Peptides against a protein of PDB entry 5FRP. Designs and how they scored, part 125

Target 1, 225 residues: chain A of PDB entry 5FRP
Amino acid sequence: VEWTESIPQIIATREDISKELNQALAKTFIDSDPRVRRTSVMIFNKVPVTEIWKNITNKAIYTSLLHLAREKHKEVRELCINTMAKFYSNSLNEIERTYQNKEIWEIIDTIPSTLYNLYYINDLNINEQVDSVIFEYLLPFEPDNDKRVHRLLTVLSHFDKKAFTSFFAFNARQIKISFAISKYIDFSKFLNNQESMSSSQGPIVMNKYNQTLQWLASGLSDSTK

## One batch from the design tools (peptide; made by RFdiffusion4, then SolubleMPNN)

Design b2_p21_4_s3 (from b2_p21_4, 9 letters changed)
Fold by OpenDDE base, seed 1:
Structure b2_p21_4_s3 (fold): chain B 225 residues (1-225), chain A 21 residues (1-21)
Amino acid sequence: as target 1 above (225 residues)
Amino acid sequence: SESLKELEKKIKEQLEELKKE
């Protein structure tokens, strides 16, 4: 009986420690020393994705990670871009969407847009890095058409307007989006079921998708010519 | 629990390294 009474206290203590650690970690991401920020980002590379999701529950940490993509310090920025892309891919592959992790997923789902928005900086080195991480982590080569389409649809479903524009400008030619045309109906259903999509964003995404299809259709017609 | 402990350890180690700098 005494052991049972101690369990809640132990759990509470562990939760408190976890909270304190999360708070401390959150501070390191905004530290003035680039070395500290770098070390913090490296946690996401060294720790399995499942453990990160389980133990890092402070939203500020994830938000700060994404913010570092625009860091002035080149080394930290480059590390962050690679890290967040990889983390996104690993999360899609290994982390289930639950009610408990919904808030974190809302942040993680913005990673593709965050990356594509970096094209607007008009930096050649950044552009090259973004290209690299897109093809390595966001939209990797997948021989299975269904899996490839599903990944593409997942990425596109969270794009803002700017990200769509960048996608069409930089990557649409390299990505066989034509495969998504056959899944248009499924995509529409998919978008409707996405809780992260506001009622106002749904139509916008659909319009952009339609524009993409039209562009692809025109491009395909030109290639057959 | 072991995985959490390992993560905590890594975080603590990093924090300690920052204090020494």
Scores: peptide ipSAE 0.078, ipTM 0.705, DockQ to the pose 0.033; fails the geometry check
Fold by OpenDDE base, seed 3:
Structure b2_p21_4_s3 (fold): chain B 225 residues (1-225), chain A 21 residues (1-21)
Amino acid sequence: as target 1 above (225 residues)
Amino acid sequence: SESLKELEKKIKEQLEELKKE
């Protein structure tokens, strides 16, 4: 009986330790020393994505990671951009969406927008890096059309207005989006089922998506002329 | 288990670096 009473305490202690570790890690991402920040980012590269999702539960860590994409320190910024793109891709491939990880996914789903928003900095080096990570991690070459379309729709589904604009400016022409139109109905259903669509931003996203489809349709019509 | 230990190790290392500042 005494052992059973100790189990909750042990579990609580473990949870407490985990919480403390997460809090400590969160502080490292905002450390004044770029070396510390770099090391923190590297955790996301060195640790398997499944273990990260399991053990890093503090939302602040993920938000801080995303903020480092605009870091003044060039090396840290470049590392962060590559890291978050890769992490996003790995997460999509390996992590299921559950009720328990919903809050983290809400942050991770903003990675594409975060990356595309970097185009507005109007820095050639940043633009090149963003292009690179987009085609390597966000929208990789996929011979399966259904998978390719699904990935594209997933990426687009969480875009803010600025990200959509930059996508059309920089990447839309490179993506044979004709296949995405055929999945519009499925995407619409997907969007309707997403809680994010119930937000005030839902109609905005849908409108932008429709604009994208119209643009694609018009572009296809122009190519056939 | 090993991956968790590695993560914990890395976090601890970073924390120690923060304490030195």
Scores: peptide ipSAE 0.097, ipTM 0.721, DockQ to the pose 0.035
Fold by OpenDDE base, seed 5:
Structure b2_p21_4_s3 (fold): chain B 225 residues (1-225), chain A 21 residues (1-21)
Amino acid sequence: as target 1 above (225 residues)
Amino acid sequence: SESLKELEKKIKEQLEELKKE
């Protein structure tokens, strides 16, 4: 009986320690010293994705990571961009969506938009880096067509308007959009299913997607004339 | 457990850096 009473305290202590560690880590991401911020970002590179998801539960850490993509310090920014793209890919591959991690996924799902929005900075170096991470991590080469399409649909499903615009401007031509078009019905179903599970933006995204598909279709038709 | 220890180590290192500021 005595040991059972100690278990909650131990669990609570561990939870408390975890909370404290998370709070401390959250502070390091916004530290004034770029070296501190850099080291913090490196945690996401060095620690397995499964352990990160398990132990880093403070959403502020993830939001801060995403914000560093626009960091003034070049080295930190570049590291962050690579890190967040890789982390996104690893998360998609290794982390299941559960009720418990829903809030974190809501943040992580914005990584594609965050990256594509960097094109609007109109910096050549940033653009090159974004291109690199997109093809390395976000939309990597996948020989399995179904997996490739699924990944593409996943990425597109969370785009904001600006990200869609950037996607079509910079990457759509390089991506066999034909596959996306061919899976339009599946995409619509996917979006509908996501809408049933998530926020009211589904129809808006679908409409934007449809408009873009129409634009692509028209552009492709013009190139064949 | 090893990965957690590494994470803890990194966090501690960061905290130490913060204390030096």
Scores: peptide ipSAE 0.107, ipTM 0.731, DockQ to the pose 0.035
Fold by OpenDDE base, seed 4:
Structure b2_p21_4_s3 (fold): chain B 225 residues (1-225), chain A 21 residues (1-21)
Amino acid sequence: as target 1 above (225 residues)
Amino acid sequence: SESLKELEKKIKEQLEELKKE
């Protein structure tokens, strides 16, 4: 019975330590030294996403991470942009939405908008980086059509008007091309695996294949203009 | 977990760097 009474104290102590650590970490994100800020961002790259969500409970840390995307220090900014994009993707893949983590998710769900808003800075280096992280982490290549569509819808569902505008201006065409390429690959694989075009489904598949090729060709021609 | 220990280690390292300033 005595050991059971000690458990709450131990848990409380651990919670207290966790709180203190979170508070300390929150301060490092706003430190005047770019090296300190950089190191803080690197935590999100080195620690598994599940452990971050479990142990970093101070919402201010996540908010601060997002703010660093507009950091004047180039190295910190670039690291932050990559980190938040990757973290967003990992979170979508590995973290369930619960009542307990709702407040954190509300912040994390703004990452896509935060990234797309960077296009308005009109910096070529930033634009290139944003393009890179979007196609690597936010909207990565996904062979499963349902998953791909779901991811896209998830990203778009949290867009503000500015983010939508940027999306259509910079990435919409590339995404369309990516979808077409994916379909093309799928059809090509299907055709290669089917020995007999003599099945009743053969003409239907060929028609879809041709339509996909035409769409791909038209999309590629538009992208070169 | 090993991951938690690593997180704690990193936080401590950062705190130490802050104290040196």
Scores: peptide ipSAE 0.095, ipTM 0.719, DockQ to the pose 0.029

Design b2_p21_5_s1
Fold by OpenDDE base, seed 5:
Parts: structure tokens; sequence; C-alpha cells
Structure b2_p21_5_s1 (fold): chain B 225 residues (1-225), chain A 21 residues (1-21)
């Protein structure tokens, strides 16, 4: 009986603590001091994703986290970009979609779009960071085709028009980079072969090549006799 | 303030873990 009577009080106390915590945290994300904002973002890195989802129920906190991706303070912005990407990935892996957390998921599902929209800032450092977090967290290497496709579809399902445009531009850039790397490799191989040809073995190889050509030429001549 | 929040979350986690054992 006493234990049952304490349960509502414990629940009420937990709810109250949770509410106060959420209110306090919401304020810290918009604090004028970059150090406070940094520390606020670090909560999402230090606390397990499951505990974040359990304890942080105020939508404004998640919205504020996403807004910090465009913050003026470089360190906070960079931290936020990494944090939100990682948090998104961890959430997809560890958090079930339920009726209770639907509203938070609606915000979290916009993280990919938020990140891809950062390309429109046209800042090289931001672009490099976004490139990095895409490969590390949003669209990580996944050998399982079904999982990879599912992740891709999940990421794309909440894109805005701008994010789609950035996505295609990013992929096009990656193809170009891949092509450039391939050409570099080919060129390097060619140079190595030329160096080998200019070496003491070069004349030997050339002689063998000429012998092969002469043999082929003589063989063709004999077939015409 | 944020450090206090982190501590409170961690303490809550520990209590919940202890309650599961």
Amino acid sequence: as target 1 above (225 residues)
Amino acid sequence: MTEKILKEIEEKRKKEEEERE
C-alpha cells in the first residue's frame, strides 16, 4: 500500500524534474555565451541517445540544436554539425518510432535536410565538414544492400527541394573526384612504366618488343607466301 | 547550469540501472 501510494509522487516528481530540466536546457541552447551553447550541444554527445530521447521531451531543444548548425561561432557550429549528424544516425539505429515520440522524430528527420542545406552557404570549411558527416553518419558505408537502401530512403524521405538539389550535386562531385583519382592512378602507372623504360631494363624491353613485332611481321609475311 | 543538467541526467540513469538489477 505505501509503495503504491509513493508511485504517483515519484512519477509526479520525475515529471516535474523532467519539466524543469527541459526548461533549463531550452534556455541554455539560446544563451548569449557560446560556451553555454557549446556545453548544451555536448549533452547530445555525452549522454546515450536512448537517455536523450527519454529525458529531453521539449521540442524546442531539438529545434534549437538544428538552428545552431548556422551559428556564427565557428566552434559551436562545427560541434553542432557533427553532433546532430551523429545523433541522427544513433537515433535511427537505437530509437524506435512510437506514437509518443512522433513529434520529436518529425524534427530529427529534418536533420539530413538541414545538413545538406548548409552547402548553400558556399563555405569551403562547412562543405568539407558536411561531406565528412554524410559519409560518417548519414550515409555510412553499409555492406548490406537492403540496409543501405533503407537508410538512403529514410534520409531522402524528408528532404526539401533544396536538399535534393544538394544531394545530386554532391553525388556528381563524388563521381568527378573518383574519376580524377582513377586518372591520377593511371598517370602514375604510366610514369612508372616510363621510368622503367628509361632504366637499364628499358632497352631490353624495347628490344623484346621489337623482336615480337618482327616475329609478327614475319609470320604475316609467311602467311601471304 | 549545463553541467548540472548532465549530472542530473547521469544520476537518473544510474538510478534506473540500479532499479533494473
Scores: peptide ipSAE 0.124, ipTM 0.709, DockQ to the pose 0.018
Fold by OpenDDE base, seed 3:
Structure b2_p21_5_s1 (fold): chain B 225 residues (1-225), chain A 21 residues (1-21)
Amino acid sequence: as target 1 above (225 residues)
Amino acid sequence: MTEKILKEIEEKRKKEEEERE
């Protein structure tokens, strides 16, 4: 009997602790120290997605996470971009949509738009990172056509106008890159053939090869910056 | 503060897992 009477108090205490925890965590995401912000983002990497959804119920935390994608501190920004993309993918795979978590899903569903909108910053390093997380987490390789289409539709269903524009531009760029890589391979094969190199086409192919390499290289960020 | 929060979340998870076993 005494144990049963303590249960509501324990539950209430746990809920209170959870609320206090959420409030404290919300403050850490907007802390002036980038180390504190970094550690806050790392929670989403260290804790399983299911536990995050159970324990982090303050929508402000998720909103703040998304805002860190535009963080001035490079390390925090880069970590945030990877973290939010991974978290989005894991959430789609492991978290059911319920009435109780609807408000959080409304925020999480904006992650694709948030990421695609980063292309408008026109920073090569950011663009490369966004490209990477799109292929790794947002639109991963999926051999099943139905699953692939479903994922694509899920990602697109919450796009803003700017994200759609970036999406189409990205796809157009990827087609060009794919074509360039294919041509690079063909040119490389041609150049490795001595008979072909000695032909009248040799210098022409060499020129095209160099142009292709230059074009490919121009799209890459300088790792030394 | 943040490290303490992480620790509390992890401890809570461990307790919940121990209660299920």
Scores: peptide ipSAE 0.117, ipTM 0.704, DockQ to the pose 0.019
Fold by OpenDDE base, seed 2:
Structure b2_p21_5_s1 (fold): chain B 225 residues (1-225), chain A 21 residues (1-21)
Amino acid sequence: as target 1 above (225 residues)
Amino acid sequence: MTEKILKEIEEKRKKEEEERE
């Protein structure tokens, strides 16, 4: 009898601890010290996705995580972008949609839009990072057509108008880059053949090669910034 | 504070894993 009466108190205490932890964590995401914010983001990287969903129930934490994608502190921002993309992918793979977690999913489902909207900042470093996380986490390589389409539809289903615009622009850019790289390879092969270089087309191909190189180089961020 | 929270979450996870085995 006494043991049974203690169970509600233990459960209540655990709930209280969980609530307190959530409240404390929510504060750390908005801390003035970037190191504290960084450490807060790292929770989402270090803890399995299933445990995050189980233990972090305060919506403000997830909202704050997403806001850090526009953080002024470069390291925190970069970490946040990678973290939220990975967390999104892991959540899609491992977390079922239930009535209980609906409100959190409503936030998590905005991650793709949040990421694609970063292109409007017009920062080359951010753009490159967003490009990277899209290929790594949002739209990873999937040989199964049905799975690939399902993932794509999931990602797009919560896009705002700006995200759609960025998505189409991104795809168009990637096609152009791919085409440019292909041309670069072809030009390089041509230029490596002495007979081809001596042909009437040699100078024309050389010019196109140089233009292609310049175009490719101009699209890359300065790694020193 | 965040490190403490992480540790507590990890400890809970570990306990839950141990209880399932």
Scores: peptide ipSAE 0.127, ipTM 0.716, DockQ to the pose 0.019
Fold by OpenDDE base, seed 4:
Structure b2_p21_5_s1 (fold): chain B 225 residues (1-225), chain A 21 residues (1-21)
Amino acid sequence: as target 1 above (225 residues)
Amino acid sequence: MTEKILKEIEEKRKKEEEERE
């Protein structure tokens, strides 16, 4: 009997602790110190997705996480972009959509749009990172056609107009890169053949090869920046 | 502060796991 009477108080205390924790966490995401913001983002990487959804109920925390994708501090921004993409993927795989978590899902469903909108910053490092997280987390390789299509439709269903524009631009860029790589391979094969190099076409192919390399290199970020 | 928050979440997770076993 006494144990049963203590249960509501324990639940109430847990709810209060949870509320205080959520309020404290919400403040850390907007802290002036980049180290504090970084550590806040790391919570989403260290805690299982199911526990995050259970314990983090303040929607402002999720909104703040998404805003850090445009953070001026490079390290925090890069961590945030990876974290939010991974969190989105894990949430789709492990979290059911219920009436209770609807408001959080409305925020999480904007992650793909948030990421694709980063292309408008026109920063090469950001573009490369967004490319990476798209292939790793948003639209991962899926051999099952139905699952792949369903995932694609889920990602696209919450796009704004700008995100769609970026999506099409991204795909067009990938086609160009693929074409350039294919040409690079063809040119490399030609140049490795001594008979072909001694032909009248040798210098022409060498020039095209160099142009292709320069184009590919121009799309790569400087690791020092 | 963030480290304390993380620790509290992890401790709760461990306690819930221990209660299930």
Scores: peptide ipSAE 0.126, ipTM 0.715, DockQ to the pose 0.019

Design b2_p21_5_s2
Fold by OpenDDE base, seed 5:
Structure b2_p21_5_s2 (fold): chain B 225 residues (1-225), chain A 21 residues (1-21)
Amino acid sequence: as target 1 above (225 residues)
Amino acid sequence: MVEKILEEIEKKRKEEEEKRK
């Protein structure tokens, strides 16, 4: 009897403590001191993702985390961008979608769009950081085709129009970079083989290079029509 | 303040791990 009567009080006390903690944390994300904001973001890095989802139930905290991606303070912004990308990836891997967490997921699902929208700031350092977190956390290398496609579809499913535009521009850039690297390697191998430069293969390699440049130029022109 | 929040989260985690044993 006494144990059963203590359960509601323990639950109520836990809910009250949880509410107070969430209210306190929500204030720290908007604190005037960048050190307080930094430490607030670090919670998402120090605490396991499962415990974050369990203990942080105030939507305003997640919304505030996403807003810090455009923070004036460079260190806080950079930390926030890495943190939110990692937190998104960990959440997709470890957190089930339930009725109870739906409203938090609605915010977390905007992380990809939030990140891709940072390209419109036109800052080189931000662009490099966003590139990095996309490859590390958002769209990581996945050898399993089904998992890779599922992750891609999940990321794209909540994009705004601006994020889609940035995604296509980024993907087009990645294709160009990958191609440029591949051609640099091929050309370096060809140059290291002096017999190949004096051979009938010289014109063939140049023709294949020109065909591939034309294919890239045509593929880029068709994506802009 | 944030350190206290981390300490309370970690305390709750340990208490829940102990209840699962």
Scores: peptide ipSAE 0.105, ipTM 0.691, DockQ to the pose 0.018
Fold by OpenDDE base, seed 4:
Structure b2_p21_5_s2 (fold): chain B 225 residues (1-225), chain A 21 residues (1-21)
Amino acid sequence: as target 1 above (225 residues)
Amino acid sequence: MVEKILEEIEKKRKEEEEKRK
């Protein structure tokens, strides 16, 4: 633990991390102690993305980071999923594709597929975590249409068949949620109007409102257990 | 629309492969 906790400071103070340090760091990602694995993942959160790419040259570290998305230890898994999604987004924004970093990019470009493939675990907590990091880091809101499309095409360009299937299922769910929220708002506005409530439409709208709430509750109730 | 998106994805993948040669 203590050694791994010192790594962010070493990376911040040294322009080049030795091959030996990279090999030692690679071992910490596969350590039997979940605290060591957690601290290893935290390096990617504590060190700037540019310094990670400069100093972490051992491919096994990046591969091991991606494998921790399926970690049994909940805290390490959740941290890893957030970390890899954020690291992917930061890498796309700040790291140029060069001949020297090609082999690391080949791993990093699999992060979207790695995340979308977690939906096949059929774990609700994992699904929510993946939904969150997709919205925050993979496919963030971008007002520029060309940038948004370019990001989408980048994310999709490395998808496996399973990731594509999950992506379409996720988008279909988002559209349904968005539509349901819109209807919930419309119904809530109608129900808050006293004249509308006194109308023959009041009971009909109330029934649709309750159906919408039940649907939202069934799709969102997983965050509260 | 979906077919055009798939074509652009494949085009971008090829362009990234050619930039790496």
Scores: peptide ipSAE 0.006, ipTM 0.343, DockQ to the pose 0.026
Fold by OpenDDE base, seed 1:
Structure b2_p21_5_s2 (fold): chain B 225 residues (1-225), chain A 21 residues (1-21)
Amino acid sequence: as target 1 above (225 residues)
Amino acid sequence: MVEKILEEIEKKRKEEEEKRK
């Protein structure tokens, strides 16, 4: 009989310890030191996704992680953007949706919107990083059409109006980039033919080539900044 | 694993608080 009465106290003590740890961790995400914030984000990279979902039950931690995507400290922000995108992808692949984890999923399902909303900052380095994590983690290459469509619908299902606007703008940009690359290849083939360069079309093609290069270069961050 | 990382974070936080006093 006494052992059965100790089980609720042991469970309550474990819940209390887990609560204290979650409260302590929640404070580290908002610490004034960027190194503490960075170390906090690194938990999501060092711990398996299944163990994170099991041990990190305080919603404020997930909300704080998402907020660090707008962090002033460049290294912490960049780490957070990669971490949250990867964590979203891993969660979709490995974590079942249950009644118990519903409220955490409601936060995690906002990760795509959180990332697409970073395009409104109009920072070229942020835009390139968001593009990268979209192709790597949110909308990865999937040869199976049904899985690809299902992933796309999952990502879009929780979009806010701003994220949808960014998504359409992103797709329009990708189409323009793809078209510009195709034209660059065509122009390069033409320019490599000396007979074609000596034609009346040579100067016209060269001008279009230079315009295409300038447009491509304007869309790339300076790797020196 | 999570507990050890939490302990390492809390240790770093305390060391920074001690350096600011």
Scores: peptide ipSAE 0.059, ipTM 0.563, DockQ to the pose 0.035
Fold by OpenDDE base, seed 3:
Structure b2_p21_5_s2 (fold): chain B 225 residues (1-225), chain A 21 residues (1-21)
Amino acid sequence: as target 1 above (225 residues)
Amino acid sequence: MVEKILEEIEKKRKEEEEKRK
């Protein structure tokens, strides 16, 4: 009998501890120290996605995570962008949509828009990072056409007008990059063939190769800066 | 503070995992 009367208090204490934990965590995402904000973002990398969804029920934490994508501190911003993209992908793969988690999903479903909106900052390093996380986490290579289309429709279904504009601009860039890489391979094969290099076409192909390299290099941030 | 929060989340996870065995 006494043990059964302690169960509601233990459950209430666990719910209270969970609420206090969520309130404390929500404060750490907005802390003035970038190290505290960094450590807060690292929770989403250290804890399995299923345990995050169970234990982090305060929507303000997820909203604050998304806000850190525009953080002034470079390291915190970069960590946040990778973390939120990975968390989105893992959530789509492992978390069911229920009535209880609907409010959190409404926030998580804005991650693609949040990421595509970073292109409007017009920062090359941010653009490259956003490109990377789109290929790795948002729109990964999927050989199954139906799964690929379903993922694409899921990503697009919550886009704002700005995200759509960035998405179309990005796709136009991807086509250009893919074409440039294909041509780079063709030119490299041609340049490695001594007979082709000795032809009247050799200088023309070399010029096109150099133009392709310059175009590719101009789209990459200088890793030395 | 954040480290203590992480430790508490990880402790709860271990306690739940031990209860499933």
Scores: peptide ipSAE 0.095, ipTM 0.688, DockQ to the pose 0.019

